# Peptides against a protein of PDB entry 5HOI, part 191

Target 1, 351 residues: chain A of PDB entry 5HOI
Amino acid sequence: FRYMPFSPAGTPFGFTDRRYLTMNEVGYVSTVKNSEQYSITVSFFDVGRFREYHFEDLFGYDLCFLNEKGTLFGQSKTGQIQYRPHDSIHSNWTKIIPLQAGERITSVAATPVRVIVGTSLGYFRSFNQFGVPFAVEKTSPIVALTAQNYRVFSVHYSQFHGLSYSLSELGTSSKRYYKRECPLPMSLPNINSDMKKDANLDYYNFNPMGIKSLFFSSYGDPCIFGSDNTLLLLSKWRSPEESKWLPILDSNMEIWKMSGGKETTDIHVWPLALAYDTLNCILVKGKHIWPEFPLPLPSEMEIRMPVFVKSKLLEENKAILNKKNEIGADTEAEEGEEDKEIQIPVSMAAE

## One batch from the design tools (peptide; made by RFdiffusion4, then SolubleMPNN)

Design b1_p20_6_s1 (from b1_p20_6, 9 letters changed)
Fold by OpenDDE base, seed 4:
Structure b1_p20_6_s1 (fold): chain B 351 residues (1-351), chain A 20 residues (1-20)
Amino acid sequence: as target 1 above (351 residues)
Amino acid sequence: SAREEAEKLRKEIFQEVLEE
């Protein structure tokens, strides 16, 4: 296993010279490789509130986190981080995170009040928005970070224990844990099943954890979107005994419904954020599961508990078809009917 | 509060799942 730099909804280069470093509800950060340099563009969805800007990156930033006040960049190997406010009122700042031999920055997060750096050795470093350090904590190896206000959602990986998560609040004087290295019930990418397509292998090499994104909802709940395309929300996290992960959206099921029950292998959900009851996402069309250039407009997908398993609906529909064929044995069944649209139950179409 | 609304939405989503 290799620790790879993770950024929320970041995309690989693939066969191109460009990728998204990160994207969320605020906007998207792209990087274009030009020889030994990179050109970074910070773009926004609300063009009335924010102005797009670009700069030359001589360091090769491979980590990024975008918020409403600025963009945090990081270089996983060198330990360099840079914070760039969107406004010109606040100055940019740069720091070098001290890394041990073989240590990598694996994830960075920034809020208007905190900067967080996580490493492959499990160093959790916290700063204020001006880069003043608060603390260094040793945790299990960090593979992903997100933050909202003072709250941090961290994903950890152990070769022995798999995925875990922490939820913490970074006050002025102390770090409070709501959850500390608790098991994360997220499936890892299945190398044998999912790697049948070269595009999936490219993505796996970029992101071996299959975490497409993680964010806080508008209500401040930790969310994670894995390789299974299920949105998990951490419910009741303030009550340690009652806290549970809720599969609040099966995006594969929603795509299947939207397609009229067809197996669409060319439409993919790319998660941005959860706002209220809707997943803000990019609907990606094509071979790659990630958005290419230009970025499509964001779409909204209503959150729904996956009540129906697609396999069960397929089995039930096959059983209904087989019964119809047994009753209809006197009518010439034309051979071409295998590609028939699976009737979505009327109850699922009326919601 | 936004929390009470989130908790209400969660209850509604859970209630729909339990009534099916």
Scores: peptide ipSAE 0.000, ipTM 0.289, DockQ to the pose 0.031
Fold by OpenDDE base, seed 3:
Structure b1_p20_6_s1 (fold): chain B 351 residues (1-351), chain A 20 residues (1-20)
Amino acid sequence: as target 1 above (351 residues)
Amino acid sequence: SAREEAEKLRKEIFQEVLEE
């Protein structure tokens, strides 16, 4: 296992010279290799609110976090970070995070009021929006971070305990924990089943945890989207004993419904954000599970608890077909082995 | 119906998420 730099909804280069460093509801950050340099572009979905900008990157930033006020960049190996406000009124700043031998920055997050840096040794570093440090805390190794306002959702990895999460609030004087290194009930990528396609191996090498993204919902709930394409939401996090992870969307099930019950292996959901009752996402068509260039327009997918298991629907449809065949025994209709389109109940197709 | 139960469960989850 190697700690890789993680950014929310970041994509690998693959066989191309370009990738997305990060994307969310605000926009997308791309980087293009140009010999020994990189050109970074910060693009926005609301072109009326924000102006696209670009700059030359001499450091090879491999970490990024985008918010409504600015973009945080990081270099996982050197420890360099840069914050770039979208507004020209505020100055850019750079800082070097001191790293120990073999330590990497694994994730960065930024809000209008906080900057957070997580490392492979579990150093959690907090700053204000101007890069003034608040604290350094030692945690379990950090593999992913997101933040909203003063709240931080962190994912940790231990070789002994697997994935855990923390939810904390970074006040002016102190850090409060709502959750501290609690077990995260997310499946890791299954190397044996998923690696049959070369494209999945490339993504696994880029992101060994299979965390496509993590974000806060519009209501301020921690969300995570893993390799199983299930959106998990942390509910009741204010009550430590009542807090639970809700599987609020099985995106594979939703794609299967949208396809009329056909197995589609070429359509993938790429998560951006959760706003109210809709997942903002990119529908990716192709061999790669991540969006390529140009970026497709965002789509909205209504969240639905996976009450229906595909296997039960398949069994029920087989049972209905078998009953029809028992009643229709006398007509020698040579209906060939056409891919029997699994009739999704009209009730589920109209949802 | 299984749909009405799914819609009910969906509404209950949304209410749980909205009440926080």
Scores: peptide ipSAE 0.000, ipTM 0.312, DockQ to the pose 0.024
Fold by OpenDDE base, seed 2:
Structure b1_p20_6_s1 (fold): chain B 351 residues (1-351), chain A 20 residues (1-20)
Amino acid sequence: as target 1 above (351 residues)
Amino acid sequence: SAREEAEKLRKEIFQEVLEE
């Protein structure tokens, strides 16, 4: 296993000179490789609220976090971070995070009030929006971070315990834990089953945890979207004993429903944010599970608990077809490989 | 129906998220 730099909804280069460093509901950050340097573009979905800007990156930033006030960049190997406000009122600042031998920055997060840096050795570093340090805490190895206001959702990895998560609040004087290194019930990518497609191997090498994104909902609940394309929401996190992960969307099931029950292997959900009851996402068409260039317009997908098991619907449809064939025995039906359209009940297709 | 059950569970999740 290798710790890789994680950014929310970041994409690999693949065979291209360009990638998305991060994307969310605010916008998307792209980087283009130009010889030994990179050109970074910070783009916004609300073009009326924010102006797109560009800069030359001589450091090769491989970590990024975008919020409504600025963009945090990080270089996983050198420990350099840069915060760039979107406005011209506040100055950019840079800092070097001290790294031990072999330590990497694995994730960064920024809110209008906090900057967080997580490392492969489990150093959790907190700063204010001006880069003034608050504290350094030693945790289990950090693999992903997101933050909203003062709240931080961190994902940790242990070789012995697998994935865990913490939910914390970074006050002015103290860190409060709502959850501290609790088990995260997310499946890791299965190298043997899922890696049959080259595109999956490329993505796995970029993101070994398979965490496509993590964010806070509009209500302030931690959300994670894994390699299984299921959106998990942490419910009841204020009540530590009642806290549970809810599978609020199976995006593969929703794509399957939208296709009329056809197996679509070329449509993928790329998560951006959860706003109320809708997942803001990019619908990706093609070989790669991640968006290419240009970025498609965001789509909204209504969240729904996966009540239906595709396998049961397939079995029921096979049973219906077998009964029809027993009644119709007289006509030489040519064995055409009819892609058996699974009739989704009309009630499910009309939402 | 299985849809009504999904809609009910969705409403229950959202209610739990809104009451927190």
Scores: peptide ipSAE 0.000, ipTM 0.306, DockQ to the pose 0.024; fails the geometry check
Fold by OpenDDE base, seed 5:
Structure b1_p20_6_s1 (fold): chain B 351 residues (1-351), chain A 20 residues (1-20)
Amino acid sequence: as target 1 above (351 residues)
Amino acid sequence: SAREEAEKLRKEIFQEVLEE
């Protein structure tokens, strides 16, 4: 297993000279290879509120986190981080995170008030927005981070225990845990089944955990979107005994519904954020499960608890077809089984 | 309803993505 740098909704280079370092509801950060350097562009969806900016990156930043006040960059191998405010009022700052031999920065997060750095050895480092350190804590190896205000959602990986998560609040004087290294009910990518397509292998090599993104909802609930394309929301996290992960959207089921019940293997949901009851996302068409250039406009998907399992609907539709064929026995037409449009119940199209 | 309009817009966007 190799720890790879994770950024929310970051994309691989693939066969191109460019990729997205990160994207969310605020905007998207792209990097282009120019020989031994990179050109980074920070773009925004609200062009009236924010001005796009670019700079030359001589360090090869492979970690990024975007918020409404600035962009945090990191270099996984060197331990360099840079915070760039979007405004000209606040200065950029750079810091070197001390790394042990073989240690990598695996994820970074930034809010208007906190900067967080997680490493492959499980060092959790917290700073204020000016890069002043608060604490260093040793945890299980960190593979992903996101943050909102003072709250941090961290994903951890152990060879023995798989995925776990923590939810913490970084006050001025202390770190509070709401959840501490609790089991995360997310499946890892299956190398044997999913890696039959070269594009999936490229993505797996970029992101071995299959975590496409993680964020806080507009209500401040931790969300994660894995390789199974299911949006999980952590409900009731303030009550440790009542806290549970809710599968609030099966995006494969939503794509299947929108296609009229056709198997679509070339359309993919790329998650940005959860705003109220809608997943903000990019709909991606093509061979790659990630957005290419130019970035399509964001789309909205309404969150729905998956009440219906596709397999059960397929079995019910087969049973209905078999009953119709038992009633209509006389017509010899061996219409091939493969192309039968699955009628989606009208109730599933109207909810 | 605003939901039906959003669902219609979502289907239109999805269809555009299917046709590109």
Scores: peptide ipSAE 0.006, ipTM 0.312, DockQ to the pose 0.158; fails the geometry check

Design b1_p20_6_s2 (from b1_p20_6, 9 letters changed)
Fold by OpenDDE base, seed 1:
Structure b1_p20_6_s2 (fold): chain B 351 residues (1-351), chain A 20 residues (1-20)
Amino acid sequence: as target 1 above (351 residues)
Amino acid sequence: MAKELAEKLRKEIFAEVLAE
């Protein structure tokens, strides 16, 4: 197993010279390879609030986290990090994270008040927004990070225990845990099914955990979107005994419903953020499960618990069609092959 | 009403992605 650098909704290069380092509700960060250099562009969805900017990257940043105040960059091998405020009033800063032999930065996160660095050896490093260090903690190996305000959602990996998660608050004096290395009930990519598609091999080589993104909801609940295209939300995390992961959206089921019950293999949900009851996402058309260039406009997908069984809905609709054909046998109307949209019962949509 | 409108908008967005 090899720890790979993770950034929320980051894409591989594939066979191209360009990729997205990260994307979320604020915007998207792209990098283009130019010989031995990289050109990084920080783009925003709210073009009235933010101005796009670019710079030359001589370090080959492979980690990124975008927030409403700035962009954090990291280089997984060298340990270099850079914070770039979007506003010209605040100066950029750089820091070298000390790495042991074979250690890699695996993930970085930044809020307006905190910078977090996680490593393949489980070093959790916290800083303020100016790069002043608070603490170093040793945890299980970190594979992904996200943060909102003072809260950090971390995903850990052990070869013996699989995926775990922590939810912590980085106060001024100490780190508080709400959850500490608890089992994460997320499906890992199935090597036999998901990786046999050549188009997906590049993605799973880039991201072997299949974590497309993780974020906090607008309500401050930890969310994770895995290779199974299910959005998991951590409910009741303030009550450690009552906390549970809710599968609040099966995006494959939603695509199937939106297509009128047609199996689609060329449409993919790429998660950005959860705003209230809507998943902000990119709908990706094509062979690759990740967005290419140019980036499509964001779409909204309403969250829905996956209560539906596709097979039952298909059987019920076939039974309704057969009954209509038994009653309608006397009228010779050549009504054409109307694309028979599967009527999803309104009663099942209301839960 | 709001749910039906959200479903309609989602179907429209999906139809656009299918038409490209």
Scores: peptide ipSAE 0.007, ipTM 0.394, DockQ to the pose 0.160; fails the geometry check
Fold by OpenDDE base, seed 2:
Structure b1_p20_6_s2 (fold): chain B 351 residues (1-351), chain A 20 residues (1-20)
Amino acid sequence: as target 1 above (351 residues)
Amino acid sequence: MAKELAEKLRKEIFAEVLAE
C-alpha cells in the first residue's frame, strides 16, 4: 500500500497538464504544469465576494485546502506548507513540517482559526491561522482530513483494522475527542471490479482509498463520499453511544432515477459540500469519474435515504408496461421502437 | 407510500441533525 496525498475533491492529471488540487462550496483550486514549475489558480463560485488569483508554484504543491478566508497548500514529500489569505490584509506564511525518512504529508486542512497537517506516520500537527503551533499528537496513519471552525474530521488507515475516523475539537488549551479512531463503515475500492474499467485506474492510483471528498455539513456533521458514490453522514456524534453513520444519498440511484431508469455509465457525481438537505456537486459527463476543464457549473442533489430497491422498481414498471400492452393490444401495432422509458411514478419526480 | 417514507426519514434525519 502507498500513502498518497489527499485533498477534498482533488483530481488526477490523467493524460493532461492540469488538475484540480481541491474543490468545495467556496471554489476550486487548479494547477497547470509548465515544464519544471506549476501555475496555481484559486477560483471562486461567488465572484461577488472573492477575486480569483494566480501565482507561480516552484515547489509542486500536491495538497490543498480551501476555505472562506484562505487557501492552504502543502508539498507531501518536502513537508513545505503555505497559507495564502484571500484578502491582502493578512500576509502569506510558509513553514516546513519536519518529516522522518519516508514520511509524507497525506492531508492538510484549514479553517479561519486552525491549520491541521496529517502524515503517513500518523503525526497530527495543529496550528493557528498564523502558523503558530499548538500541539503534535501521534495517531494511526492519517489518510484524509477536513475541518470546520475548531472541529476536525480525520480518517485513519491501519493494515490490520482498515479505515477508522476521529472527530475532535481543537480548543485553545486542549484537544477534545468526540470520536477517537472508531471504525469507519466505508467500502474500499474493489481492485477487481473497479479497475476493470481502465478509465478508473488512474483515479485509484491517485486516490487508493477512493474517498472523493469529506466535509462538514452546514449543520456541522462529518460527511464522507467514497468510491461507492454513497454520501455518509455521522449523526448524533455528541452522544458517543447514539452516534451512527447514515447513508443519506446513493448518488448512483439518483442518477438512475434522473435518467428515467436507463443505465447511464457516463454520468458521475463529484461531491463539493452538503448544504442543509442538498448535496452541492458537479455532474460529470464523460469517461472519467472526475471533472475536467473547464469545470461545469455546480448542481444540487436532494438527499434521500436509499429505501428503494432498483430491482423492485424495475419489476413494478415492467408490470405496468405489460398491463398497458394488454389494454392496448386491440389497436394496430405500429412497431415504433418507443424507447422504454421507465415511468418513475409522478409522485417520485421532484415537483 | 415510498416517497412519504423517504420524506419522513429525511425529516427524522434532519430533526436528529438539528437537535444537535
Scores: peptide ipSAE 0.000, ipTM 0.388, DockQ to the pose 0.024
Fold by OpenDDE base, seed 3:
Structure b1_p20_6_s2 (fold): chain B 351 residues (1-351), chain A 20 residues (1-20)
Amino acid sequence: as target 1 above (351 residues)
Amino acid sequence: MAKELAEKLRKEIFAEVLAE
């Protein structure tokens, strides 16, 4: 296994000179390879609130985290990090994270008050927004980070135990754990099923854990979106004994409903954020499961627990069609082989 | 029935999330 740099909703280069370093509800960060250099653009969805900016990257930043106040960049191999406030009032700062031989920065996160760096050896480094260090903690190897205010959601990987997660609060004097290296009930990418499409191989080489994104909801709940295209939300995390992961959306089932019950292989959900009861996402059309250029407009998908079994809905619809045909047998209406779209009851379609 | 159950579960999840 090789630890790869992870950023929320980051995309691979594929066969192109460009990729998204990260994207969320605030905006998207792109990088373009220009010979030996990179040009980075920080773009925003709210063009009235924020101004797009660009800069030349001589370091080859492969880690990124975007928030409402700034962008954190990182270079996984060199240990260089840079914070760039969106407002020109605050100065950019750069720091080198000391790395051991073979150690990599695997993920970075930034809030208006905290900067977090996680490594392949499980070093968890915390800073303020000005790059002043608070603490260094040794954990299990970190593969992904997100943060909101003082809270940090970290995903860990062990060769023996698979995926685990922590939820912590970074106070001024101490770190509090709500959850500490608890099992994460997320499926890893299945090499035999998920990698059968060559287009997916490039993605899983870029992101071996298949974590498309992780974020906090608008209510402050940890969310994760894996390779199974299921949105998991951590409920009751304040009560360690009552805390559970809820599968609040099967995006493959919602796409199947939106397509009138047709199996579509060219529409993919790319997660950005969870705002209240709606997944903000990019609907990707094409061969690749990730958004290309230009970025499509964000779409909203209402969260729904996967209570329905596709096979039962298909059987029920087939039984309704057969009953209609038994009643309608007296009219010689031409059997056009029209692909009988499964009428999903309007009440079950995602509007 | 199925929509009402999904809406009920949704409301229960949101009530649980809002009560935290």
Scores: peptide ipSAE 0.000, ipTM 0.386, DockQ to the pose 0.024
Fold by OpenDDE base, seed 4:
Structure b1_p20_6_s2 (fold): chain B 351 residues (1-351), chain A 20 residues (1-20)
Amino acid sequence: as target 1 above (351 residues)
Amino acid sequence: MAKELAEKLRKEIFAEVLAE
């Protein structure tokens, strides 16, 4: 297993010279490879609130986290991090994170009040927004980080224990744990099934955990979106005994419904954020499961627990079709062989 | 029925999330 640099909703280069370093509800950060240097662009969805900016990257930043106040960049191998405020009021700052031999920064996160660095050896480093260090903690190897305000959601990987997660709050004096290295019930990519598509091999080489993104909801709940395209939300995390992961959206099922029950292999959900009851996402069309350039406009997908079994919907539709055929047998109307699109009853869409 | 259950579960999830 190789620890790879992870950023929320980051994309591979694939066969191109460009990729997204990260994207969320605020915007998207792209990098273009120009010989030995990179050009980074920080773009925003709210063009009225934020101004797009770009800069030359001589370090080859492979980690990124975007928030409403700034962008954190990191270089996984060198340990360099840079925070760039979106406004001109605050100065950029750069810091080198000390790394041991073979240690990598695996993930970075930034809020308006905290900067977090996680490593392949499980060093959890916390800073304020000005790069002043608070603490260094040793955890299980960190593979992904996200943060909102003072809260940090971290994903850990052990070869012996698989995936775990922590939920913590970074106060001024101490770190509080709500959850500490608890089992994460997320499916890992199945190499044999998911890698049969050449287009997916590049993605899983880039992101071997298949974590497309992780974020906090608008309500402050930890969310994770894995390779199975299921959005998991951690509910009741304030009560350690009551806390549970809820599969609040099967995006493959929602795509299947939107397609009229056709198996689509060319539409993919790329998660950005959970705002209230809607997943903000990019609907990707094509062979790649990740967005290409230009970035499509964000779409909203209403959260729905996967209560429906495809087989039951197909049986119900067959039963409705059979009833229509039993009633329609008395009217010999020559309705031609029009493609039997499984009309998902509109009543299942509107109530 | 299944929509009402999904809406009820949604409302229960949201009520659980809003009650925290």
Scores: peptide ipSAE 0.000, ipTM 0.385, DockQ to the pose 0.023

